# Ledger of designs, part 21: peptides against a protein of PDB entry 3QIS

Target 1, 334 residues: chain A of PDB entry 3QIS
Amino acid sequence: PSLELSRREFVFENVKFRQLQKEKFQISNNGQVPCHFSFIPKLNDSQYCKPWLRAEPFEGYLEPNETVDISLDVYVSKDSVTILNSGEDKIEDILVLHLDRGKDYFLTISGNYLPSCFGTSLEALCRMKRPIREVPVTKLIDLEEDSFLEKEKSLLQMVPLDEGASERPLQVPKEIWLLVDHLFKYACHQEDLFQTPGMQEELQQIIDCLDTSIPETIPGSNHSVAEALLIFLEALPEPVICYELYQRCLDSAYDPRICRQVISQLPRCHRNVFRYLMAFLRELLKFSEYNSVNANMIATLFTSLLLRPPPNLMARQTPSDRQRAIQFLLGFLL

## One batch from the design tools (peptide; made by RFdiffusion4, then SolubleMPNN)

Design b1_p9_3_s3 (from b1_p9_3, 3 letters changed)
Fold by OpenDDE base, seed 1:
Structure b1_p9_3_s3 (fold): chain B 334 residues (1-334), chain A 9 residues (1-9)
Amino acid sequence: as target 1 above (334 residues)
Amino acid sequence: SALLPLYDP
């Protein structure tokens, strides 16, 4: 069996968080026998491609002289955004198109990723006074490393940061402030806030706006700005309530005094973001007659974002654990 | 309570 490929090199320029890119190519059976093709894992890989890449179809059957179009889809989700922002991963892969009883055909995937404030740590964003696209990639790496070290020092209760000549970090990320301040000013009376989905184009404009500028106003509908806040919180590499405190939040869920003590143990940026969000959500709840927002809805929605189970416990989360997590958050909304 | 201006740009 033999295949002819119309293209073997693919370049995905300016890949962004949540922006789908597609490149297509044709494969043709130029042999005299039917053939089965499939994308196969490389040696030591479990998958035929990286998580941000997909081939469609990834397998198929070709009669002699038959041609099929294959789509290579690049999509950076919340699951890939953090490692691409840090430069730990890149828009580079090699696909192996295997022909049953035939040859392997190698496809080269390349490109560039544009960093996002989505999927960046709260610690790094608190040190970032300019839009992320204005920050050199080398400095993003340094900011993440420094942020990790400061998180560790904070958790270890080590010596208070020497208030040395380094610019003081922001109390909360500017991106969270921009989203929440917009929602506070313009969305408190918005009917079905956090219940109506945003528009995908507006969500992309909001993400691009936060990545590239410090706007006076966030573009798009209040629903799109509200959903952008949810996407931001979901994409955080470490949730607003750090994984280390997850179990203690569940254990304290029915004692509001212990819940406040647990929150006081968060790293400074996480604690500030949590308190800021809770203050906003309590303000939003005063307008429930206009926005149809209630404490149970908000607690249910935001608990999955703010109080995520650690990856090792995610598969073991019981309905009781979820209810305790909701109850923990309710103690800050009421 | 006013959302404290947690960011002064």
Scores: peptide ipSAE 0.032, ipTM 0.757, DockQ to the pose 0.394
Fold by OpenDDE base, seed 5:
Structure b1_p9_3_s3 (fold): chain B 334 residues (1-334), chain A 9 residues (1-9)
Amino acid sequence: as target 1 above (334 residues)
Amino acid sequence: SALLPLYDP
């Protein structure tokens, strides 16, 4: 069996968070026998491609002289955004198109990724006084490493030694401040807030706006700005309530005093963001007659974002654990 | 009242 490929080199320029890019090519059976093709893992890989890449179709049959179109789809979700922001991963891969009882055909994937404030840690964002696209990639790596070390020191109750020459970090990320300040000013009376989805085009504009500027006003509808806040919280590598405190939040869910003590043990930036969001959501609940928002809806929605189970426990989350997590958050909304 | 002081850049 043999195949002819119309293209073997693919370049994905200016890849962004949540922006789908597609490249297409054709494969043709130029042999005299039917053939089965499939994309196969390289040696020691579990998957045929990186998490941000997909081939469609990834397998199939071709009769003699048959041709099929294959789409290569590049999409950076919350699962790949953090490692691409840090430069730990890149828009580079090699695909192996295997022909059953035939040859392997290699496809080269290349390109560049544009960093986002989405999927960046709260610690790193508190150190960024400028939009992330103005920060050199080398400095982003240093800020993430320094932020990890400060998180660990904060959890260990170690006094930061360098009170000296480094500019004081922000109390909350500017991106969270911009989103929440907009919603507080313009969305408190918005009917069905956090219940109506935003527009995908407006969400992309909001992401690009926060990555590239410090706007006076965020573009898009109140629904799109509200959904952008949810996407931001979901994309955090470490949730607003750190994974180390997850079980203690569940265990304390019915004791409001212990709940407040658990929150006081969060790293400074996480604790500030949590208190800021709870203050905003309590203010939003005063307008329930206008926005149709209630405490149970808000607690149910934000619990999955703010109080995520650690990756090792995610498959073991019980309905009881989910109810305790909701009850924990309700104690800050009521 | 602003929920936080203005971000002074």
Scores: peptide ipSAE 0.031, ipTM 0.750, DockQ to the pose 0.348
Fold by OpenDDE base, seed 3:
Structure b1_p9_3_s3 (fold): chain B 334 residues (1-334), chain A 9 residues (1-9)
Amino acid sequence: as target 1 above (334 residues)
Amino acid sequence: SALLPLYDP
């Protein structure tokens, strides 16, 4: 069997979080026999491509002189954004197009990723006084390493970090403040807030705005700004309630005093963001007659974002554990 | 109402 490929080199320029890019190529059976093609894993890989890449179709059958179009889709989800922001992963891959009883064809994928405040740690964002796109990539790596070391030091040392000559971190990320301040000012009377989805174009404009600027006003509808806050919280590498405290939140869910003590043990940035969000959500609940928002809906929605089970426990979460997690959050909304 | 901390830039 033999194939002809219209293209073997693909460049994806300026890849962004949640922005789909597509490149297409043709494969033709220029042989005299039918052939089966498939994308196959490289040696030691479990998958034929990186998590942000997809081929469609990834396999198929071609008669002699048949031609098929293959789409290469690049999409950075919440599952890939953190490793691309840190530069641990890059927009580079090699695809192996295999022919049954034939040869391999190599496709080169390359490009560049543009960092986002979405999928960046709360600790790193509290150190960023400027938009993330103004921060040199080398300094992003240093800020992530320093943020990890300070989280570890704050967990190990009950001692206040010495007020050394390092610029004082923000109390909350500017991006969270911008989103929540906008919603507080303009969305408290918005009917079906957090229940109606935003527009995809407006969500992309909000993300690009937060990544590149410090706006006076966030663009888009109140629904798009509300969904952008949910996307931001979902994309966090470490949830607002750190994984280390997850079980203690469940165990304390029916004791409001212990719940407050557990929250007091969060890292400073996480604790500030949690308190800030709870203050906003309690204010939003005062307008329930206008916005149709109730405590049970908000607790159910935000519990999945703020109090995620650790990766090792995700597959074992019981309905009882989920109810305890909701009850924990309700104790801060009521 | 000062319930939300203002972002001091």
Scores: peptide ipSAE 0.029, ipTM 0.732, DockQ to the pose 0.327
Fold by OpenDDE base, seed 4:
Structure b1_p9_3_s3 (fold): chain B 334 residues (1-334), chain A 9 residues (1-9)
Amino acid sequence: as target 1 above (334 residues)
Amino acid sequence: SALLPLYDP
């Protein structure tokens, strides 16, 4: 069996968070026998491609002289955004198109990723006074490494943050401030806020706006701005409540005094973001007559974002653990 | 409202 491929090299330029790109190619059975094709893992890989890449179809049969179109889809989700922002991963892959009883065909995937404030750490974002797209990639790497080291130092209580450094970190990321300030100004009276989905085009405009500028006003509907805040919180590599405090939040969920003590132990940026969000959400709840928002709905929604189980416990989260996590947040909303 | 920190750029 043999295949002819119309293309073997694919370049995905300017890949962005949540923006689908597609490249297509044709495979043709130029042989005299039917053939089965499949994308197969490389020797050390569990998957035929990286998490941000997909082939469609990834397998199939071709009769003699049959041709099929294959789509290569690049999509950076919340699950891939952090590793691409840090440069741990890149828009580079090699796909192996295997032909049963035949040979392998190699496809080269390349391109560039444009960093996003979505999927960037709260620590790094607090150091970014400018839009992330204005920050040199080398400085982004340094900021993520420094952010990790400072988080560890802050948890260890070892070094007072030298308040004398000419570049004081922001108290909260500007991106969170922009989103929350917009919602506070314009969305408190919005019916079904956080219940109605945003528009995908508006979400992309909001993401691009936050990545490239410091706008006076965020574009899009209140629903799109609200969903952008949810997406932002979901995409955080470390949730607003750090994984190290997860169990303590559950254990304290019915004691509001202990809950406040647990939050006081968060890293400065995480603690500030948590308090800022809780202050906003309490203000939003005053408008419940207009926005149809209640504390149980908000606590349920934001719990999955703010108080995520550590990755090693994610598969073991019980309904009881989820209810405790909700109860923990309720103690800050009421 | 005095409840939310202003962004100082």
Scores: peptide ipSAE 0.032, ipTM 0.747, DockQ to the pose 0.314

Design b1_p9_3_s4 (from b1_p9_3, 5 letters changed)
Fold by OpenDDE base, seed 2:
Structure b1_p9_3_s4 (fold): chain B 334 residues (1-334), chain A 9 residues (1-9)
Amino acid sequence: as target 1 above (334 residues)
Amino acid sequence: MALMPLEDP
């Protein structure tokens, strides 16, 4: 069996969070026998490609002189955004197109990723006074490392923030402030807020706007801005309530005094973001006659975003644990 | 009116 490939080198320029890119190529059976093709893992890999890449179709049969189009789809989800922002991963891969009883054909995938404030830590974002696209990648790495070290110091209660020559961190990320301040100004009377989905094009514009600028107004509908806030919270590498406090939140869920003590133990940026979000959501609930938002809906929605189970416990979350997590947030909304 | 300043005043 033999294949002819129309292309073997693929470049994905300016890859962004949640922006699908597609490159197509053709494979043709130039042999005299039917052949089966498949993308196969490399020797040390479990998958034929990185998590942000997909081939469609990834396998198939070709009759003699048959041709098929293969799409290479690049999509950075919440599962790949953090490792691409840090530069731990890159838009680089090698695909192995295997022909049964034939040859292997190598495809080179390359490109560049544009960092996003989505999937970046709250600590790093509190140190970014400028849009993330204005920050050199080398400085992003330094900001993430410094942010990790300060999170650890704050959790250990060991060292006051050295008020040294480093610029004072923001109380909350500018990106989350912009989203929440916009919703507070323009969306309090919006019917079905957080219940109606945003537009995908508007969500991309909002993400690009927050990555590249500090706007006076966020583009798009109130629904798109509201969904962008949910996407931001979901994409956080560490949730607003740090994984280390998850169990204590569940254990305290019916004692409002203990709940407040648990929140006081969050890192400064996480604690500020939590308090800021709760203040916004309590304000939004005053307009329930207009926006159809109630405390149970909001608590249910935001619990999955703010109070995520640690990865090792995710598969073991009980309905009781979920109800305790909701009850924990309700104590800040009522 | 902003719910919170970006920086402590």
Scores: peptide ipSAE 0.028, ipTM 0.724, DockQ to the pose 0.575; fails the geometry check
Fold by OpenDDE base, seed 1:
Structure b1_p9_3_s4 (fold): chain B 334 residues (1-334), chain A 9 residues (1-9)
Amino acid sequence: as target 1 above (334 residues)
Amino acid sequence: MALMPLEDP
C-alpha cells in the first residue's frame, strides 16, 4: 500500500484562545490495493496529537485511486490555554499518519500562539498593568514565577516583601474590573443576563480587546460581555477559590461566619476578586425584576466557576458536594 | 458608584 499527500508541513500563525483555525490536505491511494490509514501516537505518547490539535477524519479506508480530504483543526480551549500562555507548550507537533501494512508519513505542525489574559493566573494579572500582548513573553514567565512565589509566601503568612522597590500589584486584575464595571454600568437591567448566550464573534472581539487594550467600553452585547466573564473565570488555571480551600468551603457551607473566615484565608488577589464579584452579583440581584436574575441561578452558575473541585476529586463530586458548594456561595449573595 | 476604583496609575 502507498499514499500520496498533497502537503506535509502546516503552519498555524497567530493562534488565539477559542479561535478555531483549519488547514486541509489530501491523501490519495496511489497503490493498487485498498488501504486503511490512521493517525497513531508517537513512541511514549498516549494520543496521536496535542490537546489543541485534531485531525478529521483521523482514520479511514481508501480504495485504489481514492482521495480524501483531511482537516487539521487547531483550537485552544481552557484546557490548553495556560500552558500555551506560559510557553510550557507551543504550537508545534508531529503527526504520524500510519498506513496499515505500509509506511508511516510524518506531518509537521508549527506556528505561534498569542498570549491571552484568559487562562493567566490572578496573581500574574494583578502585576500586569498593561495588556498582556504588550508584555514580553520573557516577562510573562517571570511574572508567573513571581506570582507562584508570592502566593506561596501569602499562604505561609511570611513577612510582607519589602514594599520599597516593586510597583504595587493591582487589587484585582484590570480585565475583571473592565468586565464587571461594564456589566454594572450597562447590564443591570438586561433581560435574561447570564441566561442568554453571547455571540461567538463578539466573544472573540472581547477577548482580543482585553488582550490588546484597556478600552473605555467593551465591545459587544451585554450577553457577550456576561459570557466573557464566565469564560474568564472558567479559564483561570486556579479558580477564584483556591483548590486548597475547596473542602473547607464545603464543610463550612451552612455556617456563614466560618465561610467568611475561609475566604479571609485566600491569597490577596483571589480574596479581592471574590469580594468584588460578590459585591457585583449582590448589586445585580437588586434588579431581578428586570434582569430575571435570582440568587439560586447565580449561585448555581458561579459555583462551578469559582469553587471547582481539585483535579483529583473532580470524578468523585457528589450531588451533596455540589449542593454544599452552592450553599456556600448563597451565603455571600443573600 | 464604581465597585472598586482601579487606583489611577
Scores: peptide ipSAE 0.025, ipTM 0.722, DockQ to the pose 0.395
Fold by OpenDDE base, seed 5:
Structure b1_p9_3_s4 (fold): chain B 334 residues (1-334), chain A 9 residues (1-9)
Amino acid sequence: as target 1 above (334 residues)
Amino acid sequence: MALMPLEDP
């Protein structure tokens, strides 16, 4: 069997969080026999491509002189955004197009990623006084490493070494402050807030705005700004309630005093963000006659974002665990 | 309600 490929090199410039890019190529059976093609894993890989890449179709049959168009789709979700922001991963891959009883054809994928405040740690964002696109990538790596070390020191109750005249971290990330301050000013009377989806174009504008500027006003509808806050919280590498405290939150869910004690043990930035969000949501609930928002809806929505099960326990989450998690959050909304 | 400031004053 034999194939001809119209292209073998693909460049994806300026890849961004949640922005789909597509490149297409054609394969042709220039042989005398039917061919089965498939993308196959490289040696030691479990998948034929990195999580941010896909081929469509990834397999198929070609008769002699038949042609098929293949789409290479690049999409950075919450599952790939953190490792791309840190520069641990890059927009580079090699695809192996295999023919049954034939040859392997190699495709080169390259490009560049533009960092986002989405998928960046709360600790790193509290150290970041400028928009992430103004911060050199080398400094982003240093900020994430330093932030990991501070989280570990905070969990161990180690006194912060009074390292020199380093600028004090923000109490909360500026991106969270901008989103919540906008919603507090403009969205408290918005009917169906957090129940109506935003517009995809407006969500992209909000993400780009937060990554590149410190705006006086966030662009888009109140629904798009509200959904951008949910996307931000979902994309955090470590949830607002750290994974280490997950089980203790469930165990304390019916004792409001123990719940407050568990929250007091969060790292400073996580604790500040949690208290800030709870203060906002309690204020929003005062306008329930206008915005149709109630405590049970808000608790159900935000619990999955703020109090995520650790990755190793996610497959074991029971309906009882979910109800305890909701009850934990209700104790801060009421 | 005054929201938490970004920095200590």
Scores: peptide ipSAE 0.026, ipTM 0.715, DockQ to the pose 0.670
Fold by OpenDDE base, seed 4:
Structure b1_p9_3_s4 (fold): chain B 334 residues (1-334), chain A 9 residues (1-9)
Amino acid sequence: as target 1 above (334 residues)
Amino acid sequence: MALMPLEDP
C-alpha cells in the first residue's frame, strides 16, 4: 500500500487562546490495494498529537484511487493555554500517519503562539502593568519563574516583599479589575447574568482586547463580559484559592471564622482577588430582584472556578466535597 | 462599595 499526501508541512501562525485554526490536506491511495491509515503515537507518547492539535479523520480506509481530506485543527483550550504561555510547550508537533502494512508518513506542525492573560498566573499578572502582548517573551518567562519562587517564598513566610522595589505589583490583575469593574458598572441589573452564555465572537474580542490593551470599556454584551470572567478564572493555572488550601476550605466550610482564617493564608494576589470577587458578588446579590442572581447559584458556579480540587484529587471529588466547597463560598456571599 | 481602584502606576 502507498499514499500520496498533498502537503506534509503545516504552519499555524498567530495561534490564540480559544481561536480555532484549521489546515487541510488530501491523502490519496495511489496503490492498487485498499489501505487503512491512522495517526499513531510516537515512541514514548500516549497520544498521536499534542492536546491543542487534532486530526479529523484520525483514521480511515481508502480504496484504490480514493482521496480523503484530513483537517488539522489547532485549538488552545484552558488545558493547553498555561503551558503555551510559559513556553513549556510550543506550536510544534510531528504527526505520524501510519499505513497498515505500509510506511509511516511524517507531518510537521509548526507555528507561533501569542500569549494570553488567560491561563497566566495571578502572580505574573500582578507584575504586568501593561497588556501581556506588550511584554517581551523573555520577560514573561522571568515573570513566571519569579512568580513560582515568590509563591513558594510566601508560603514559607520567609521574606517580606521588599516594599522598596520601584515596581510594586498590582493588588489584583488589571484584567480581573477591568472585567469586574465593567460588570459592577453595567451588569448589576442584567437579567440572567452568569446564566446566559456570551457570544463566541464577543468573547474572542474581549480576550484579544485584554491581551492587547487596557480599554476604557470592555467590548461586548454584559453576558459576554460575565462569561469572559468565568473563562479567565477557569483558565488560571493556580485557582484563586490555591490548591494547598483546598482541603482546609472543605474542613472549615461550616465555620465562617475558620473560613476567613483560611483565606488569610492565601498569597497576597490570590487573597486580594478573592476578596475583590466576593465584594463584587455580594454587591451583585443586592440586585437579585433585577438580575435573577441568588447566592446558591453564584456559590455553585464560582466554587468550581475558585476552589478547584488539586489535580491529584480531581477524579476523587465527592458530592459531599462539592457541597462543602459551595458552603465555604456561601459564607462570603451572605 | 468602592471597588479597589487600580493603583495608577
Scores: peptide ipSAE 0.025, ipTM 0.715, DockQ to the pose 0.402

